# Peptides against a protein of PDB entry 7AE7: the designs that were tried, part 103

Target 1, 321 residues: chain A of PDB entry 7AE7
Amino acid sequence: KVYKDLREFLEVLEQEGQLIRVKEEVNPEPDIAAAGRAAANLGKNQPAVFFEKIKGYKYSVVTNVHGSWQNHALMLGLDKNTSTKDQFYELNRRWDKFPVPPNVVKREAAPCKENVIDKDINLFEILPLYRINEQDGGFYISKASVVTADPEYPDDFNKLNVGTYRIQVKDRDRVGIQALAMHDIAVQLEKAEAENKPLPIAITIGNNPLVTFMASTPVGYNQNEYEFVGALQDGVPMDIVKSDLYDHLYVPAGSEVVLEGHIIPRVRTVEGPFGEFPGSYSGARLQCEVKIDRITHRTNPIFENLYLGIPWTEIDYLMAL

## One batch from the design tools (peptide; made by RFdiffusion4, then SolubleMPNN)

Design b2_p17_1_s1 (from b2_p17_1, 5 letters changed)
Fold by OpenDDE base, seed 5:
Structure b2_p17_1_s1 (fold): chain B 321 residues (1-321), chain A 17 residues (1-17)
Amino acid sequence: as target 1 above (321 residues)
Amino acid sequence: EAEERLAKLKKIIEEIA
C-alpha cells in the first residue's frame, strides 16, 4: 500500500484500529496534549488521535501519527503486526532502490493548491495552534517537512532539502525556526546570509507519512528526500508540485498546508522554551525568523503535530528507524 | 477495542478539563 497523502494514511490507521477519533469539541489546551499522553498510556499499540473539533478553531488536529510500531508498519504498507525486525529488513531492502525520482504534477492536480491565502495572512485561522507542553513559550509546529534549496545551486534537485525543524509561531505571519549547524538548512542559510539575501522556504504540514519520516531521517546533502520516499514506496514515485512563489522549491502535492515564505537574512529573535523531551526544556535562544508570504492548503486542512508527552514519543519512533 | 480506547480517552479528557 502506498499513500498519496496524510488522509489516505489516516483512513488506513482508522481501519486498522490505530486511530482514535475524538468527535466532541475539545479545548486546544490542555485537552490535545492530555489526550496524546492518554494515548501513549494505552500500551504498545499507541494510536493516532484525531480531533475533529477544537474550540476557537475551524479545522482539525491529528497527533501521534507515527507513535507506534504498528503505525510504522502501516506506513510501509505492511501488516500492522509486522515485527520491528521485519520492518527494518523491508526498510533496508527498499532503501537500495534509491533514487526513485518523484512525479512533478501540475498545479491543478495538487490538493495542496485547493485554497490560497496571499493577503492578511493569519496562521491562527488555518492551524489550530496550541501549546504542546504547559511550559512552552508559545505554539509549535513540530512535524513540518521544511523545503529549502541551495541558493548557489537552486536548480540542483539533489540539493533540495526536506527536513524537520522546531518551528515556533511568532506572529500571524511569522515563525521562528531552529536551524542548527548540523542541519542542511543551516548550510543553505549561511550561503543566503553571506549575500544578505532571504532564503526561500516552504513549510509543509500534514504530509504522506513517508515524507515526514524522510524529513526526520538524515541523508546526504546531495540526496533528495523525495527520491528516498519513492524508494520506501517500493519504487512508486511520490507526487510533488512546484511552489507558488519559487520555481526551484517543490512541495508534496498532497500537503494539508503549505506555508511559503522566506528566512529573513541576519535576523535573530528569541525562540523557546520548548519541552523537546519530558522534563527537558531547551532554553530560550536567538533563532531565525521566517516571514510567511503565501499559504496554500487543502479544504478543511488537518494540522498534524507531534506528540511529546511521555516516552515512547513519536520522535523516539521516528529516530529509531 | 477501539470503542473502549475511545471511552478511556474521553474519560481522561473529561478529568483534565
Scores: peptide ipSAE 0.073, ipTM 0.753, DockQ to the pose 0.028
Fold by OpenDDE base, seed 2:
Structure b2_p17_1_s1 (fold): chain B 321 residues (1-321), chain A 17 residues (1-17)
Amino acid sequence: as target 1 above (321 residues)
Amino acid sequence: EAEERLAKLKKIIEEIA
């Protein structure tokens, strides 16, 4: 089975008993993080947790989407009881199908384009933001697939990067992003900053689970993550659409929310602390700042965010593959 | 099974809150 978007995957997770739906209104803090920790304690078959109603917010949250081997099997369209060994075998078999180029759809066919916000941008109106860890220095978007291009080769689709980065909300229309030197985004940013130019960026939230998986998986600088998604879909292309602001950036057609903007050149602001692991906080650092200039989103967007509770955390599953 | 898991989840949330 292949999934077009997060919603089709969540439907399968629910059918397979790998999603818990919380219909009662919850407090953003501490209930969401507490429920994530609770889900981790349900044993080896850790479900996703879907919160339909969050106090003070209009939209829903889902956590722990990749939080078990059963969820990973289902992501691959396999039986939920497929062994880790057989999942690895199937991943490797499908990996050899690279590249599988994505299908570029028209704007009218892309669910991520259903709604547009281009003025008075407020991230808190679109995303039910909460502290993931009690001692976090702010609200984090921890499971976004961030799209950037090489500013020297903007039309080279092979250099289009889709990565996962630590993103702190700084203001209504600003986020901090951790671009480490080992990440492809850092190479692209260095080129833009050398010319004192903004780096175009699209921060995508709530994707096809294979997009999120590939965005967390290091690939070569000249390899496009979308072409691996097609390979992992056993040769079925994924659907992408052109961003609204930039002709050279393409986003998943099914994204729940797309934040389009730019990294401000040569600006660094304090970011953190963030609890990356239980009992370990990465210190505050000077990090890049993104201005959000446009939002597109599905009607009733789902905020997918990472659960960082007790091991095995969702990040442990994403990194174990 | 789903109802039992939800009940267990709710109980754990109540214990943490």
Scores: peptide ipSAE 0.191, ipTM 0.816, DockQ to the pose 0.026
Fold by OpenDDE base, seed 4:
Structure b2_p17_1_s1 (fold): chain B 321 residues (1-321), chain A 17 residues (1-17)
Amino acid sequence: as target 1 above (321 residues)
Amino acid sequence: EAEERLAKLKKIIEEIA
């Protein structure tokens, strides 16, 4: 089975008994993180947790989507009880199908374009933001697939990068992004900053689970993550759509939320602390700042966010395959 | 890169098995 979006995957998780739906209103803190931790601590068959109602927010949250080997098997369109060994063999078999170019769909056919916000941007109206850890220095978007391009080669699709980066909410329309030197985004940012130019960016939230998986998987600078998604879909192309602000950026057609904007050149602001691991906070660092200029989103967007804790958590499964 | 990913995966699978 191939999934067009997060919603199709969540439906399968629910059908397979790998999703817990919380229908009662929860507090953003500590209930979301507590439930994510509880799900992770089940030791096996760790389900996604879907929160339908969050106090003070309009929209839903889902966490622990990639939080088990069963969820990974289902992501690959396999039986949920497929062994880790067989998942690995299947992943490798499909990996050799690279490249599988994506389909570019029309704007009118892309669910991520159902709604537009281009003024009075407020991230808190779109995303049910919460502290993942009690000691976090703010609200984090921890499971976004971030799209950037090489500013010297914007039309080179092979240099289009889809990566996962730590994102702290800074204001209603601003986020900090952790771009480490080893990340492709850092190379692209360096080129933009050399000319004192903004780096175009699209931060995508709530994607096809293979997009999220590939965004968390290091690939070569001249390799496109979407072409790997098609490979991992056993040769079925994924659907992408052109961003609204930039002709050279493409986003998953089925994204729940797309934050379009730019990294402000030569600006660094305090980011963190964030509890990446229990008992180890990454220190506060000066990180890049993104201005959000436009939001597109599906009707009733689902905020997919990562639960972080003691291994094995969702991040460990994402990095494990 | 594919080999490094494969090696990482193998290590993780071996630790879980």
Scores: peptide ipSAE 0.008, ipTM 0.442, DockQ to the pose 0.015
Fold by OpenDDE base, seed 3:
Structure b2_p17_1_s1 (fold): chain B 321 residues (1-321), chain A 17 residues (1-17)
Amino acid sequence: as target 1 above (321 residues)
Amino acid sequence: EAEERLAKLKKIIEEIA
């Protein structure tokens, strides 16, 4: 089984009893985080939790999508009861199929292009933002696949980077991003900042689960994460589409939300604190700032966000392979 | 099992709300 988007995966999770749908209106705080903790406490078969109605917001949230070995097996299109060992074996077998180049689809064929916001951008209108941890210094987007390119080699598809980074919402059209020196995005940003140029960026939310997996998996600087997604799909190419603002950036065709913009060169603003681990907060740090210039999104976009709870957390499953 | 899990989750939400 191959999934084109998050929605196809959520459908399978629900069919397999690995998704809990909360139809009652919830408060963003503390209910989402509390429900995530509750899901984590259900034992080894931790379901995704889908919140259909969130007070003060128009759209839905899903969390804990990758939050169990069952969900991970299903992501690979395997039986949910596939052993961890067999999941690893299959993952490794498929990994050897790299590279599997993606299909570039037309704009009209890309679900992420159904709606456009190019003025009066307000992230709070499109994303049901909430504090993940009670003492967080703001709202975080913790499960985005961030697309950037090498500014010296913008047309080199092998240098296109898709990574997961901590993103704090700073304003209606601003986010802080943690670009650590060890990340490929930091290399690309350094090159842009050397010339005092903005770094083009696309922050994609609610993706094909293998995109999210690969964005959380370190690969070589000259290796494209989309080509690994195709490998992990057992040789079926994933669908990508050109970004609206940049000819050299491609995003998953099925993304729920795409935030297109740029990292502001040589600007650093206070980001954090964030509860990276239960009971552990990272201090406030100076981090990069992104201006959001354009949003594209699916109709009734689903905000996929990370659940951070008791180990094993969703992040542990994403990084365990 | 899913219904029981949902019921448990709802109860927890209701206790916190």
Scores: peptide ipSAE 0.041, ipTM 0.730, DockQ to the pose 0.028

Design b2_p17_1_s2 (from b2_p17_1, 10 letters changed)
Fold by OpenDDE base, seed 2:
Structure b2_p17_1_s2 (fold): chain B 321 residues (1-321), chain A 17 residues (1-17)
Amino acid sequence: as target 1 above (321 residues)
Amino acid sequence: ENEERLKKLEEEIKKIA
């Protein structure tokens, strides 16, 4: 089984008993984080949690999508009970198919282009934002696939980077991004900042689960994550589309939300703290700032987000539902 | 090699889980 988007994957997770659907209205805090903690601590069969209704917001949240070996097996189109060893063997077998170039689809064929916001941008209207951990310094987008290119070689598709970074919401149209020196985005940003130029960026949310997986997996600077997605789909190309603002940035055609903008050159603002691990918080530090200039999104977009905080008990989960 | 790659897989899942 190959998935075109997050929605096809969520359907399979639900059919396989690996998704809990919460139909009752929840509070964004603390209910989402509490349910995420509980699901993450179920031990076996750790399900995704889909929240249909969130108080004060229009759209849905899903968490813990990759939160188990069963979900990982299903992501690979395998039986949910496939052993970690067999999943590993299959992953390695498919990895050898690299590169599998993606299909570039027309704008009209890309679900991520169904709706456009280019004025009066407010992230709170499109994303049901909440504190992931109790002590977080703000709202985080923790499971985005961030697309950037080499500013010296913008047309070199092999230098297109798709990565996962810590992103704090700073304002209605601004986010902080943690670009560490070891990440490919930091190399690209350094080149842009040397010329005092903005770095074009597309922050994509709610993707094909293999895109999210590859965005979290380090690859070579001259290797495109989308070509690995095609390999992991056993040779079936994924679908990508040009961003609206930048001809050289390509986003997953099926993304739920695409935030298009730029990293502001030579600007650093306070970001954090964030609970990166259970019981551990990374302190506040100066980080890069992104201006959001355009949003495209699917109708009724699903906000896929991660939980990383302190686990709660089953009792805490039952009180949160 | 297989054990190291399996460990890497588990680490990557933990980053997105």
Scores: peptide ipSAE 0.020, ipTM 0.567, DockQ to the pose 0.019
Fold by OpenDDE base, seed 5:
Structure b2_p17_1_s2 (fold): chain B 321 residues (1-321), chain A 17 residues (1-17)
Amino acid sequence: as target 1 above (321 residues)
Amino acid sequence: ENEERLKKLEEEIKKIA
């Protein structure tokens, strides 16, 4: 099975008993993190946790989407009881199908374009933001697939990067992003900053689970993550759509939320601390700042965020494959 | 109230295990 979007995957998780739906209103803190920890204590068959109602917010949160081997099997369209060995075998088999170019769909066919916010942007109105850990320096978007291009070669689709980065919400329309020197985004940012130009960016939230997986998987600078998604879909192309602000940025057609904006050149602001691992906080550092200029989103968007707290964390599963 | 809600969430999570 191939999934068009997060929603189709969540439906399968629920059908397979790999998703808990919390229908009662929860407090964003500490209930979301606590429920994630409780889910982690269920052992090897950890479900996703879907929160329908969050106090003070309009929309839902889902966590732990990739939080088990069963969820990973289902992501690959396999039986939920497929062994880790067989999952790896199938992953490797499909990897050899690279490249599988994505389909570019029309704007009117892309669910991520159902709603537009282009003025008076407030991230708190669209995302149910919460602290993942009590000592976090703010609210984090921890499972976004971030799209950037090479400023020197913006039309080279092979240099289009889709990566996962730590993102702290800084203001209603600003986020901090951790662009480490070892990441492709840092190369692209360096080129933009050399000319004192903004780096165009699209921060995509709530994607096809294979997009999220590939965004968390290091690939070559001249390899497009979407072409790997098609490979991992056993040769079925994924659907992408042109961003609204930038002709050279393409986002997953099914994204729940797309934050379009730019990295402000040569600006660094304090970001962190963040509890990346249990008992380990990365200290506060000067990081890049993104201005959000436009939001597109599905009606009733689902905020997908990482489960962090007790090993095995969702990151551990994303990195294990 | 938060402790009771957390307990309920834990109980709901345990029902799927």
Scores: peptide ipSAE 0.037, ipTM 0.701, DockQ to the pose 0.030
Fold by OpenDDE base, seed 3:
Formats: C-alpha cells, structure tokens, sequence
Structure b2_p17_1_s2 (fold): chain B 321 residues (1-321), chain A 17 residues (1-17)
C-alpha cells in the first residue's frame, strides 16, 4: 500500500483501529495535550488522535500519527502486526532502491493548491494553534516538512532539502525556526546570509507519512529526501509540485497546508521556551525568523502536529528506525 | 476497543478541564 497524502493514511489507520476520532468540541488547551497523554497511556498500541472540532477554530487537528509500531508498519504498507525486526528489514530493503525520482505534477492536479491566501495572512485562521506544553513560550508547529534549496545551486534537485525543524509561531504571518549548524538548512541559510539575501522556504504541514519520516531522517546534503520516499514506497514515485513563489522549490502535492515565504537575512528573534521532553524546557534562544508570504491549502486542512509526552512518544518512534 | 479508548481519552480530558 502506498499513500498519496495524509488523508489516505488516516483512513487506513482508522480502518485498522489505530485512530481515535474525537467528535466532541475540545478546548485547544488543555484538552489536546491531555488527550495525547491519555493516548500514550494506552500501552504499546498507541493510536493517532483526530480532533474534529476545536473551540475557536474552523479546522481539525491530528496527533500521534507515527505514535506506534503498528502505525509504522501501516506507513510501510505492511500488516499492523509486523514485528519491529521485519519492519527494519523491509525498510532497509527498500532503502537500497534509492534514488526513485518523484513525479512532478501540474498545479491543477495538486490538492495542496485548492485554496490560496496571498494577502492578510493569518496562520491562526488556517491552523488550530495551541500550546503543546503548558509552559511553552508560544504555539509550535512541530511536524512540518520544511523545503529549502542551496542558493548557490538552486536548480540542483539533489541539494533540495526537506527537513523537520522546531517552528514557533511569532505573529500572524511570521514564524521562528530553529536552524542548528548541524542541519542542512543552516548551510543553505549561511550562503544566503553571506549575501544578505532571503532564503526561500516552503513549510509543508500534513504530508504523506513517509515524507514526514524522511524529513526527520538525516540524509546526505546531496541526496533528496523525495527520492528516498519513492524508495520507501517500494519504487513508486511520490508526487511533488512546484511552489507558487519559487520555481526551484517543490512541495508534496498532497500537503494539507503549505506556508511559502523566506527566512529574513541576519535577523534573529527570541524563540522558546519549548518543552522538548516532559519536565524539561529548552531555554529561550535567538532563532531565525520566517516571513510567510503565501499560503496554499487543501479544503478543510488537517493540522498534523507532534504529540510530546512520556516516552515512547511519537518522536521516539520516528527516530527508532 | 476503540470505544473504550475513546472513553479513556474523554475521562482524561475531563479530569484536566
């Protein structure tokens, strides 16, 4: 089984009993975090939790999508009861199929292009934002696949980076991004900032689960994460589409939300604190700032966000393979 | 099983609200 988007995966999770749908209206705080903790307490077979109605917001949230070995098996299109060992063997077998180049689809064929916002941008109208932890310094987007390119080699598809970074919402049209020196995005940003130029960026939310997996998996600077997604799909190419603002940035065709913008050169603003682990907060730091210039989104976009709770958390499963 | 899980989630939500 191959999934084109998050929705196809959520359907399979629900069919397999690996998704709980909360139909009652919840408060963004503390209910989403509370439900996430409750899901983590269900043992080794942790379901995704889908919140249909969130007070004060129009759209839905899903958490804990990668939150169990059963969900990981299903992500690979395997039986949900596939052992972790067999999942690992299958993952490695498929990894050897790299590279599998993606299909570039037309704009009209890309679900992420169904709606466009290019003025009066307000992230709170599109994303049901909430504090993940009570002491968080703001709202975080914790499960985005962030697309950037090498500004010196913008047409080199092998240098296109799709990574996961901590993103704090700073304003209606601004986010802070944690770009550490060890990340490929930091190399690209350094090149842009050397010339005092903005770095083009596309922050994609609610993706094919293998895109999210690969965005959390370090690869070589000259290796494209989308070509690994195709490999992990057992040789089936994934679908990508050009960003609206940048000819050199490609986003997953099925993304729920795409935030297109730029990292402001040589600007650093206070970001954090964030509860990376239960009871531990990272200090506030000066981080990069992104201006959002355009949003594209699916109709009734689903905000996929990480659940952070007691280990094993969703992030632990993503890193365990 | 899913109904029991949902009930547990609802109970935890109500406990914190």
Amino acid sequence: as target 1 above (321 residues)
Amino acid sequence: ENEERLKKLEEEIKKIA
Scores: peptide ipSAE 0.022, ipTM 0.676, DockQ to the pose 0.028
Fold by OpenDDE base, seed 4:
Order: structure tokens, then C-alpha cells, then sequence
Structure b2_p17_1_s2 (fold): chain B 321 residues (1-321), chain A 17 residues (1-17)
């Protein structure tokens, strides 16, 4: 099975008994993180947790989507009880199908374009933001697929990068992004900053689960993650759409939320702390700042966010293959 | 088994909430 979007995957998770739907209103803190911990602590068959109602917010949250081998098997369109060995075998078999170029769909055909916010941007109106860990220095978007391009080669699709980075909400229309030197985004940012230019960016939230998986998987600088998604879909292309602000940036057609903007050149602001590991916080650091200039989103967008905790959590399953 | 697991998790979530 191939999934067009997060919603199709969540439907399968629910059908397979791998999603819990919380229908009662929850407090964003501590309930979401507590539920994520409870799900992770089951030790096996860890379900996604879908919160329909969050106090003070309009929209829903889902966490722990990739939080088990069962969910990982289902992501690959396999039986939920497929062994880790067989999942790995199938992943490797499909990996060799690279490249599988994506389909570029028209704007009118892309669910991520259903709604537009181009003024008075407030991230808190579109995302049910919460602290993942009690000592976090703010609200984090921890499961976004971030799209950037090489500013010297903006039309080279092979240099289009889709990565996962730690993102702290800084203001209504600003986020901090952790772009480490080893990340492809850092190479692209360095080129932009050399000329004191903004780096165009699209931060995509709530994607096809294979997009999220590939965004967390290191690939070569001249390899496009979307072409791997097609490979992992056993040769079925994924659907992408042009961003609204930038002709050279493409986003998943089915994204729940797309934050379009730019990394501000040569600006660094305090980001963190964040509880990346149990009992350890990555200290506060100077990180890049993104200005959000436009939001597109599906009607009733689902905020997919990562739960972090003691292994094995969602991040460990994302990194295990 | 899944229903029991889900109920248990819901109960644990409700205890924390």
C-alpha cells in the first residue's frame, strides 16, 4: 500500500489497532507528552496517539506515528507483524529503485493549498504548540520535513534537500532552526550568507510517513529525498507541488501545514534548551532564525509532532534503518 | 489484545490528565 498523505496512514494505523484516538479534551501540557511516554512505555506495538481536542487550540495533534516496528511495517505498506529483518530486506530492495522522480501536481490538486494565511501570521492559531519536555525552553516543532535548495543551483532538483531539524517557536511568525554544519541545509545557508541573502525555506508538517522517514535519513547532497520516497513506495512516484513563494521549492502535495519563509542571513538567536535525551538537555545555542512569510494548510490541519524519551521511542525507529 | 492494550493506555493517559 502507498499513502498519499498522513491522513491515509493514520486511517490504516487506526484500522490495524496502532492508533489511539483521544476524544476527550486534553491539556497540551503535560497530557500530550505524558501520553507519548505511556505509548512508548508499552514496549511493543506502540501506537500513535491522536488528540482530537486540545484545550486552548482549534486543531488536533498526533504523536508517536513512527513509534513502533508495527507502525514502521505499515509505513512500508507491509503487514504490521512483518519482522524487523524482513522490513530491512524490503527497505534495501526498494532503495535500489532510486531514483523514482515525483509527480508535480497542479496547485488546485494539492490538499496543502486548501487554505492560505499571508497576513497576520500566528503559528499558535494553526499549530497546537506545547512543551515536549518540562524543562524545554519553548515550544518545538520536532517532526517537520524542511525543504531548501542550493542557492547556486536553484534549478537543480538533485540538490533540493528535505531534512528534519530541531525547530523552536520564537514568535508568532518566527522559528529558530538548528542547522548543524553536517547538515545539507548548513551548506546551502553558508552559500546564501556569503552573499548576505536570505535562504528560501518551506517547513512542512504532517506528511506522507515515508517523506518524514526520508527527511530523517541522511542521503547524498546531490540526491533528492522525494526520489527515494518513490523508491520506498516500490516505484510509485510521490506527489509534490510548487511552493507559493518560490518556484524552485517543492513541497509534498498532501502536507497538513506548510510554513513558507526564509532564513534571515547572518542572524543568530538563542535557541533551547531542548530535552533531546532523557536527563540531558542540549544547552542553549545561537541558531538560525526563520521568518514565516506564508502558510498554506489543509482544512482542520493535524499537527504531527515527535515524542522524545527513553529508547525505544519514535526517533529510534526512524534511525534504526 | 489490541483493544485491551488501547484501553489500558487510555486509562493511563486519563490518570495523568
Amino acid sequence: as target 1 above (321 residues)
Amino acid sequence: ENEERLKKLEEEIKKIA
Scores: peptide ipSAE 0.043, ipTM 0.729, DockQ to the pose 0.025

